# Peptides against a protein of PDB entry 4ASU: the designs that were tried, part 247

Target 1, 270 residues: chain A of PDB entry 4ASU
Amino acid sequence: ATLKDITRRLKSIKNIQKITKSMKMVAAAKYARAERELKPARVYGVGSLALYEKADIKTPEDKKKHLIIGVSSDRGLCGAIHSSVAKQMKSEAANLAAAGKEVKIIGVGDKIRSILHRTHSDQFLVTFKEVGRRPPTFGDASVIALELLNSGYEFDEGSIIFNRFRSVISYKTEEKPIFSLDTISSAESMSIYDDIDADVLRNYQEYSLANIIYYSLKESTTSEQSARMTAMDNASKNASEMIDKLTLTFNRTRQAVITKELIEIISGAA
Target 2, 83 residues: chain B of PDB entry 4ASU
Amino acid sequence: FTFASPTQVFFNSANVRQVDVPTQTGAFGILAAHVPTLQVLRPGLVVVHAEDGTTSKYFVSSGSVTVNADSSVQLLAEEAVTL

## One batch from the design tools (peptide; made by RFdiffusion4, then SolubleMPNN)

Design b2_p24_5_s1 (from b2_p24_5, 18 letters changed)
Fold by OpenDDE base, seed 4:
Structure b2_p24_5_s1 (fold): chain B 270 residues (1-270), chain C 83 residues (1-83), chain A 24 residues (1-24)
Amino acid sequence: as target 1 above (270 residues)
Amino acid sequence: as target 2 above (83 residues)
Amino acid sequence: MEEEKRRKREELLARLAAAQAAAA
């Protein structure tokens, strides 16, 4: 490589390092906010899931329609955040198909579609884009919930797959159940609940779905920002190491060029 | 008893004496060992009676309330403010 | 030709001195 080539590469890597450092700081700020907002969101979301856990709602085996909601974002450079969700979605879809279930997929965030499009394009109902630019709101979750409920796909049971935040260095891809109104209303385990008006139950289910989606978005966002922060830190370190290596190469190459020029001057070949 | 909005937690697995909730079917009081039920909130006043006799008032918009068989209660409001 | 060689030699020596000073 010529000195010019090395210099160009050094400049390029230094610029990348600046970008990755900046992105790290942005991710750190977003992470700090997301973590703060996750605290109440977790209580809220887990509270919404409490019914399903306490009632042990089961979908009858004869019910075949299953919905998978994958939750991630549109934005890359966050490690395995998207691939982890997609991997679990694939696994779940395969297991459900093997069990004779019909599987449809909703992607929250464009990255899921990008990963699964070739293999699961026929199973996708809708993909929600513009996820991850701003912190998710309850309004966003409500829009997704409404779109799902109005999609015309009458699922019996569903799975929402998202990354649950554990710590700044750890997340876990998890699945939570979603149930149709029909499944909830027909569940034997719901018999212990007092006479519930059908309209009340419908409205309750709509809130429940929105709540769970909101929760999943908050968990996903926190996990994503943390993972991005780590990824950008690693990228910055890798860039630093590469800069050091290239600097050494530059110095050696420069010395070799100087030596060659000296020999040429001394020999009169120049 | 858990009472939260998407952005704020008011009670988290707390023991309370009574919670009065505004529902679409009417306001009712949740006491200890209340029968399991699901309700939807209407805009109105939530009153939490603590074991120490303290009464807290909240205005809620919409949401849900769940009373489980184990007497756990989840009050989940879309919006809630202390009064 | 000799003056240009002398100038190149001086420039090269200056570069070598700068490189040695930076390595030090």
Scores: peptide ipSAE 0.000, ipTM 0.808, DockQ to the pose 0.004
Fold by OpenDDE base, seed 3:
Structure b2_p24_5_s1 (fold): chain B 270 residues (1-270), chain C 83 residues (1-83), chain A 24 residues (1-24)
Amino acid sequence: as target 1 above (270 residues)
Amino acid sequence: as target 2 above (83 residues)
Amino acid sequence: MEEEKRRKREELLARLAAAQAAAA
């Protein structure tokens, strides 16, 4: 490689490093906000799941309609965030199909659709786009919940799959249950609850779904921003190492060029 | 007893004497060993009575309240403010 | 000049995405 080629490559890598450093800072700011907003959201979301855990709601085997909700975003450059959710969705869909269940899929964020479209296009009901540009709000979750409930798909039970935040360097893909109004109202374990008005139960389920979706969005967002920050940090470090290597190569090549020029002058071949 | 909104936590697994909640069917008091129930909140006043006799007041919008068989309670409001 | 900067940025982001996909 000529000195000119090495110099051009160095300039290119330095520019990439500047971009990755900038993206890291943006991701860090978004992560810090997301982590603060996740604290109350986790208490709120876990509180909404408490009924289903305590009542041990079981769906009868004759009930075959299952809904999978995958939660991610529209944005890339965040490591395995989207692929982890998609992998678990595929596994769950395959297991349910093997058990003779009908499976439908909802994607929260366009990346889920982009990964699963080739293999599961016939199972998709809807994909929610424009996810991840702004922090998710309870209003956003309510809109998603309402659209799901009004979709006309009469599921019996379902699963919401999302990345739970553990730390700045760790997330885990998890699944939480969702149940239809009919499944809850007919569950034997619900008999211990006092006489509940049908309208009250319907409204309760609408809130429950919105709450769980909101929680999942907050966990997903925090996980995504932390993963993006880590990915950009790694990219910046890799660029730094490459700059160092190319700088050494440049120095060696420069010395070789100088030596060659001196030999040509001395030999009169110039 | 857990009481939270999407953006704020007021109580997290706390022991309380009584919680008064505004529901669509009317206000009711949740005591120790209350029968399991599910209710939907209407806009109104929540009053939390602590074991020490201290009372705290909150205004809530819509939401849900769950009383479980194990006496755990989840009060989840869309919006809530301390009064 | 701004359009050229935008294009260069988009190209760099695409290269970064490709590099991350190859490392995964």
Scores: peptide ipSAE 0.009, ipTM 0.820, DockQ to the pose 0.014
Fold by OpenDDE base, seed 5:
Structure b2_p24_5_s1 (fold): chain B 270 residues (1-270), chain C 83 residues (1-83), chain A 24 residues (1-24)
Amino acid sequence: as target 1 above (270 residues)
Amino acid sequence: as target 2 above (83 residues)
Amino acid sequence: MEEEKRRKREELLARLAAAQAAAA
């Protein structure tokens, strides 16, 4: 490689390192905010799931329609965040299909669709875009919940798949159940609950879905920002190592060029 | 008893004496060993009576309340403020 | 000048994304 080529490559990698360092700082700031906002959101979301756990709601085997909601974002450069969700969605879809269930998919964030489009395009109902640019709000979750309920797909049971935040260095892809109004209303375990008006139950279900979606978005966002921070740190370190290697190569090549020029001058071969 | 909004937690698995909630079907008081029920909140006042006799008041916009068979209660408001 | 910076940034992000996908 010529000195010019090495210099050009060095400049390029140094610019990459600057960008990745900047992105790391941005991700760190977003992570710190997301973690603070996750604390109440987790209590809120876990509280909403408490009914389903305590009532032990089961879907009858004759019920075949299953909905999978994958939660991620539109933004890349966050390690395995999107692929982890997509992998679990694929696994769940395959297991459900093997059990003779009909599976439909909702993607929260464009990256899920990008990964699954080739293999699961026919199963997608809707993909929500513009996720991850701003912190998710309860309003955003309510819009998603409403769109789901109005999609015309009458599911019996569903699964929401998202990355649960554990720590700055760890997340886990998890699945939580969602149930249709009909499944809840027909569940034997719900018989212990006092006569609930059908309109009340419908409204309750709308809140429940919005709550769970909101929770999943907050977990996903926190996990994503943490993973992005780590990914950008790794990219910055890799760039640093490449800069060091290329700098050594540059110095060696420069010395060789100087030596060659001196020999040419001394030999008169110029 | 858990009482939270998406952005704030007021009570997390706390023991309380009574919670008064505004529901679409009417306001009711949740006491110890209340029958299991599901309700939707209307805009109004939530009053929490602690075991120590302290009373706290909150304004809520909308949301849900769940009373489970194990006497656990989840009050989940879309918006809530301390009064 | 700003458009060129934007294009270079997008190209960089694409390369980084490809590198991350190849490492996964």
Scores: peptide ipSAE 0.008, ipTM 0.820, DockQ to the pose 0.014
Fold by OpenDDE base, seed 2:
Structure b2_p24_5_s1 (fold): chain B 270 residues (1-270), chain C 83 residues (1-83), chain A 24 residues (1-24)
Amino acid sequence: as target 1 above (270 residues)
Amino acid sequence: as target 2 above (83 residues)
Amino acid sequence: MEEEKRRKREELLARLAAAQAAAA
């Protein structure tokens, strides 16, 4: 490589490093906010899931319609965040299909669709875009919940798949159940709950769905920003190492060029 | 007893004596060993009676309340403010 | 011509010395 080529590469990598450092800082700021907002969201979301866990709501095996909601975002450069969710969605869809279930998919965030479109296009009901630019609000979750409930797809049971935040260096893809109104109302375990009005139960389920979606969005966002911060840090370190290597190469090449020019001058060839 | 909004936690797995909640079907008091039930909140006052005798009042917009067989209660309000 | 070659030689030697000092 010529000195000019090395210099061009150095400049390019230095620019990439600046960009990745900047992106790291932005991700760090968003992560700090997301982590703070996740604390109450977990209590709220886990509280909403408590019924399903405590009541041990089961879907009868004869019920065949299953909904998978994958929660991610539109934004890249966050490591395996999207692929982890998509991988679990694929696994779940395959397992359900093997069990003779009909599977439909909802993607929260465009990245899910981008990964699954070729293999699961026919199973997609809807993809929610414009996810991840702003922190998710309960209003956003409510809109998603409402659209799901109005989608016309009468699922019996569902799964919401998202990345749960563990730490700045760790997340885990998890699945939580979603139940239809009919499944809840017909569940044997619900018999212990006294005289629940059908309208009350419907409204309750609407809140429950919104709550779970909100929770999943908050977990996903925190995980994503943390993963992005890590990814950008790694990219910055890798860029630094490449800069060091290229700088050494530049220096060696420069010395070789100078030596060659000196020899040419000394020999009278120039 | 857990009482939270999407943005704030008021009680997290706390032991309380009584919680008065405004529901669409009417206001009721949740006592120890209350029968399992599901209700939807209407805008109104939540009153939490702590075991130490402290009473806290909250205004809630909407949401849900769950009373489980194990006497655990989840009060989940869309919006809630301390009064 | 010889003076210009001499000057170029001295300049290149100076650059080489500077490059070696930076690598050390």
Scores: peptide ipSAE 0.006, ipTM 0.810, DockQ to the pose 0.004

Design b2_p24_5_s2 (from b2_p24_5, 14 letters changed)
Fold by OpenDDE base, seed 4:
Structure b2_p24_5_s2 (fold): chain B 270 residues (1-270), chain C 83 residues (1-83), chain A 24 residues (1-24)
Amino acid sequence: as target 1 above (270 residues)
Amino acid sequence: as target 2 above (83 residues)
Amino acid sequence: MEKEKEELRKKLLELLAKRAEEEA
């Protein structure tokens, strides 16, 4: 490689490093916000899930329609965030299929579709795009919930799969159940709850779904921003190491050129 | 007793004496060992009576309330403000 | 050691967030 080639590469990598550093800072800011907003969202979401956990709602085996909601975003450069969700979705879909269940998929964020479109295209009901540019709101979750309920797919049970935030360096892909109104209303474990009006239960379920989706979005967002920050940090470090290596190569090459020129001058061959 | 909105937590697994909630079927008071129930909130006043005798008032827009068999209560409002 | 590293990372993140807010 000529000195010019090395210099060009150095400039390119330095620019990449600047970009990755900038992206790291942006991700850090978004992470800090997401983490703050996750605190109440977690209480809210876990509170909504409490019924399902405490009531131990079970779907009868004869019920075959299962919905998988994968939660991620449209945005890349966040490590294994999307692939982790997709992997869990694939595993769940395969297990359900093996159990003789019908599986449909909703993707929250375009990356889910991007990963699964070839193998699972026929199972997709809808993909929600434009996820991840702005922090998710309860309104966004409500829209997703409404779309799901209006999809015409009468699922019996579902799974919402998302990355739960653990720490700035750790997330875990988790699954939480979602249940149809019919499944909730028919669950034996729900018999302990006082006579609930059907309309009340319907409305309750709608809130529950929106709540769980909102929670999952907040967990996912926090995990994603943290992972992006880490990814950008790693990219910046890798760029730095490459700059150092290229700088050494540049210096060696420069010395060789100088030596050659000096020899030519001394020998009178120039 | 847990009382939260998507953006704010008012109570997190707290012990309270009584919570008055506005539901679509009417306002009712949740006491300790209340029978399990599910309700949907209507816009209105939530009153939390703490064990120390303090009373806190909140306005809620909509949401849900769950009373579980273990006496845990989840009051989840879409929007809530302290009065 | 891992907990300390995590705390340090949190502090660094907070600092970065503050800086980002100041630049925003």
Scores: peptide ipSAE 0.011, ipTM 0.818, DockQ to the pose 0.015; fails the geometry check
Fold by OpenDDE base, seed 1:
Parts: structure tokens; C-alpha cells; sequence
Structure b2_p24_5_s2 (fold): chain B 270 residues (1-270), chain C 83 residues (1-83), chain A 24 residues (1-24)
């Protein structure tokens, strides 16, 4: 490579490094906000799941309709965030199919559809787009919950799959159960709950679904921003290492050129 | 007793004497060892009676309240403010 | 050594997040 080629490459990599550093700072700001907003959201979401954990709601084996909700976003450059959710969705769908269940999929965020469209297109009910530009609100979760309930798909049970935030450098893909109104109302463990009107139970279930979706969105957002920050940091480091290597190559090449020119001058071959 | 909105936590696994909640079927008081129940909140006043005798008042919008067999209570409001 | 490196990375990222929050 000529000195000019090396210089051009150095300039290009330095520009990439500047961009990745800027993106890292933006991701850091979004992460700080997401982490702060996750604290109350986690208490709220865990509180919503308490009934299902304590009542040990089980779906009868003869019930075949299962819904999978994958929670992610539309935005890239965040490492394995989307692929982790998609991988878990594929695994769950395969296991359920092997058990003779009918599986339908909802994607929250366009990236889920982008990964699964070729292999699972027939199983998709709906994909929610425009996720990840702004922090998710309870209103957003309510819209998703209502659309799901009004989709006409009468599932018996389901699962919501999302990345749970562990730390700034760690997340874990997790699954939480969702149940239909019929499954909850027919559960033997619900018999201990006094005289629950059907209308009350329906409304309660609507809130429960919105609550768990909201919780999953907050966990997902925090995980995504932390992963993006890490990815941009790694990209910046890789760029730095490449700059160092190319700088050494440039210096060696320059010295060789100078030496050659000096030899030509001394030998009189010029 | 857990009382939270999506954006704020008021009580997290706290011990309380009594919680008065506004429900669609009417206002009722949740005491220690209350029978398990599920209710939906209507807009109104929540009153939390602490074990030390202090009372706290809140306005809530819609939401849910769960009383479990283990006497744990989850009060989850869409919106809630301290009064 | 690997655990220490991970902790240092965590602290660095937390510091960056805090700084970004203060600038926003």
C-alpha cells in the first residue's frame, strides 16, 4: 500500500472512531434514563405477576393455542439484543410445535420480524413498529395490549420473551407467562378468590396484560441501551487498535521511502 | 403491601394495618388476613393506615388490587399521587 | 483478573452514564 492509501485509510478509521464515540455518549444518556425509569417499572411489573406466581395457574394439556410475544425494538447496533430474543422465540416455538401446540407470534419492534420473517412468517399475527425511538410509556403498552386482545386470536396461554436487565454489562433473555381470560377463570387455584364478577376479571386481565408488556418494554429498553453503549465502546477500541497498527505501518513505509531516496542520492543514480 | 404506579413506588413489600381502596363494586378496607380477592380500581381516594397509627392519602386513577392467600397485597394504579 | 476487568468495565460504563445524565 502507498503512503497515500494508508493515510486515506487512517482518516476513514478516525472518522468512524469519532462517530462511535458520539454514539456511545448518546447511548449512555439513554441508558441512564432507562435505568432510572426501570426501578419503579420493575416493582410495578413484578407486582402484576404476583397473582400468576402465587396461584400457580396451569393450562390444561388439551388446550393447543399458544401466543409468543417477542419484545425488542427497531434499532440496530446493540450487539446480540435482537438475536437473543429471536433465538429464544425460535426455541420456544419449536418446543411448542413438537408438543402439538398451535403457535402464533407477535413482534414488538421491527427487528424481530426482520430476523424471523423467512422462517416464521406464517405464524406472525402482527408486528409493532416505531419501537425504541422514544422511551416506552404505559400508554404504548396499553395500545399493544388492546390490539392483542382485539386481534381475534383466542389463545389459551402464552409467553412474553424479553431481555431482563442485570447490569450495565449484562442482560438475560427471559420468559414470563401470559394467560387468557378463560384459562384464569377456569383455573382450580382461582377458587380461593372470592366472588369475582366476570366483568371485573376481564378488566383485571386487561390491566395485567398491559402491566407485563410495560414491564417487558422497560427491561428491554434498559438492556438495549446498555448493550449499545458496550458495542460502541468496543467499536471505538477496535478502531483505536487499527489506527495504531496503520500508524506503525505508515512510519515504516515512510522510513523505507526516505532510505531509498538517500541511497539514490548517494549512489548518483538520480 | 405493594403500592405502585408505572413511574413511582409508594410502598414496596411493607407491613400495613389497613388499606382503604376505591373499587368499581364499592370502597372496601383491606385488613390483615383479608380473604383473597381481585378488584379493579375506580378513580378515588386510597388511604393507607400504617402500623404506627399514621395515615397516608393518595388519589388513584384506574388499576387493580390483588389480595392473595398469603395476605400479600398488590395495589397497582395507572396513575397515583400523594395528597 | 477477568472478574476485576469486568468490574472495571462496569464502573467505567456507570461513570459514563452518570456523566451523560449530568450533561443532558
Amino acid sequence: as target 1 above (270 residues)
Amino acid sequence: as target 2 above (83 residues)
Amino acid sequence: MEKEKEELRKKLLELLAKRAEEEA
Scores: peptide ipSAE 0.011, ipTM 0.814, DockQ to the pose 0.014
Fold by OpenDDE base, seed 2:
Structure b2_p24_5_s2 (fold): chain B 270 residues (1-270), chain C 83 residues (1-83), chain A 24 residues (1-24)
Amino acid sequence: as target 1 above (270 residues)
Amino acid sequence: as target 2 above (83 residues)
Amino acid sequence: MEKEKEELRKKLLELLAKRAEEEA
């Protein structure tokens, strides 16, 4: 490589390093906000799941319609955030199909669709785009819940798959159950709630779904921003190492060029 | 007793004496060992009576309240403010 | 770069002078 080529490459990598450092700082700011907002959201979301955990709601085996909601975003450069959710969605879909269930998929975030479109296109009901530019709000979750309920797909049970935040260096892909109104109303364990008006129960389930979606979005966002911060840090370090290597190569090449020119001058070949 | 909105936690697994809740069917008081029920919130006043005799008031919008068989209560409001 | 080239040139000239003295 010529000195000019090395210099051009150095300039390019230095520019990449500047970009990755900037992105790291942006991700860090978003992570800090997401973590703060996750604290109340987790209490709220876990509270919404309490009924389903305590009531031990079981879906009858004859019920065949299952909905999988994968929660991610539209944004890249966040390590395995999207692939982890997609992997679990694929596994769950395969297991359910093997059990004779009908499976439909909803993707929250365009990246889920990008990964699963080729293999699961026929199972996709809808993909929600424009996820991840702004922090998710309860309003956003409500819109998703409403669209799901109005999709015309009458599922019996479902699962929401998302990345739960553990720490700045760790997340875990998890699954939480969702149930249809009919499944809840017919569950034996819900008999202690039989005096509940049907309209009340319907409204309750709408809130429950929105609550769970909101919770999953907050967990996902926090996990994603943390992972992006780590990814950008790693990219910046890799760029730094490459700059060091290229700088050494530049210095060696420069010395070689100088030595060659001096030899040519001394040998009288000019 | 857990009382939260999406953005704020007011009570987290707390022991309380009584919670007065505005529901679509009317306001009712949740006492210790209340029968299991599910209700939907209407805009209105929530009153929390603590074991120490203190009373806290909140205005809530829509949401849900769950009373479980184990006497745990989840009050989840879309919006809530301390009064 | 020019200063380093000059220093290297000086060192090379010194090495050549030393070799010429050893061959005389």
Scores: peptide ipSAE 0.007, ipTM 0.807, DockQ to the pose 0.003
Fold by OpenDDE base, seed 3:
Structure b2_p24_5_s2 (fold): chain B 270 residues (1-270), chain C 83 residues (1-83), chain A 24 residues (1-24)
Amino acid sequence: as target 1 above (270 residues)
Amino acid sequence: as target 2 above (83 residues)
Amino acid sequence: MEKEKEELRKKLLELLAKRAEEEA
């Protein structure tokens, strides 16, 4: 490679490093906000799931309609965030199909669709786009919940799959259950809950769904921003190492050129 | 007793004497060992009576309240403010 | 704008330090 070629490559990598450093800082700011907002959201979301844990709601075996909600975003450059959710969705869908269940899929974020659409296009009900540009709000979750309830798909039970935040360096893909109004109202374990009005139960279930979706979005967002920050940090380090290697190559090549020129001068061959 | 909104936690697994909640069917008090129930909140006043005799007041919007068989209570409001 | 960038840099450094401690 000529000195000019090495110089051009160095300039290119330095520019990439500047971009990745900038993206790291942006991700760090978003992560810090997301982590703060996740604390109350987790208490709120876990509180909403308490009924299902305490009542041990079971879906009868004769019920066949299952809904999978995958929670992610539209944005890339965040490591395995999207592929982790998609992998678990695929596994769950396969297991349910093997058990003779009908499976439908909702994608929150365009990346889920991008990964699974080719293999699972017939199972998709809807994909929500424009996810991840702004922090998710309870209003956003309510819109998703409403769209689901109005989709016309009468599921019996379902699963919401998302990345739970553990730490700045760790997340875990998890699943939480969702149940239809009919499944909850018919569950034997609900008999201990006295004199529940049908309208009250319907409204309660709508809130429950919105609450769980909101919780999942907050966990997902925090995990994603953390993963992006890590990915951009790694990219910046890799660029730095490459710059160092190319700089050494440049110096060696420069010395070789100088030596050649000196030899030509001394030999009179120039 | 857990009381939270999407953006704020007021009580997290706390022991309280009584919680008064505004529901669509009317306001009622949740005492220790209350029978399991599900209710939906209407906009109104929540009053939390602590074991030490202190009383805290909150205004809530819509939401839900759950009383479980194990006496755990989850009060989840879409919006809530301390009064 | 510069002050905001500096605060952001400090926060980033704190996060990186915390990460280093956890990896360690």
Scores: peptide ipSAE 0.000, ipTM 0.811, DockQ to the pose 0.014

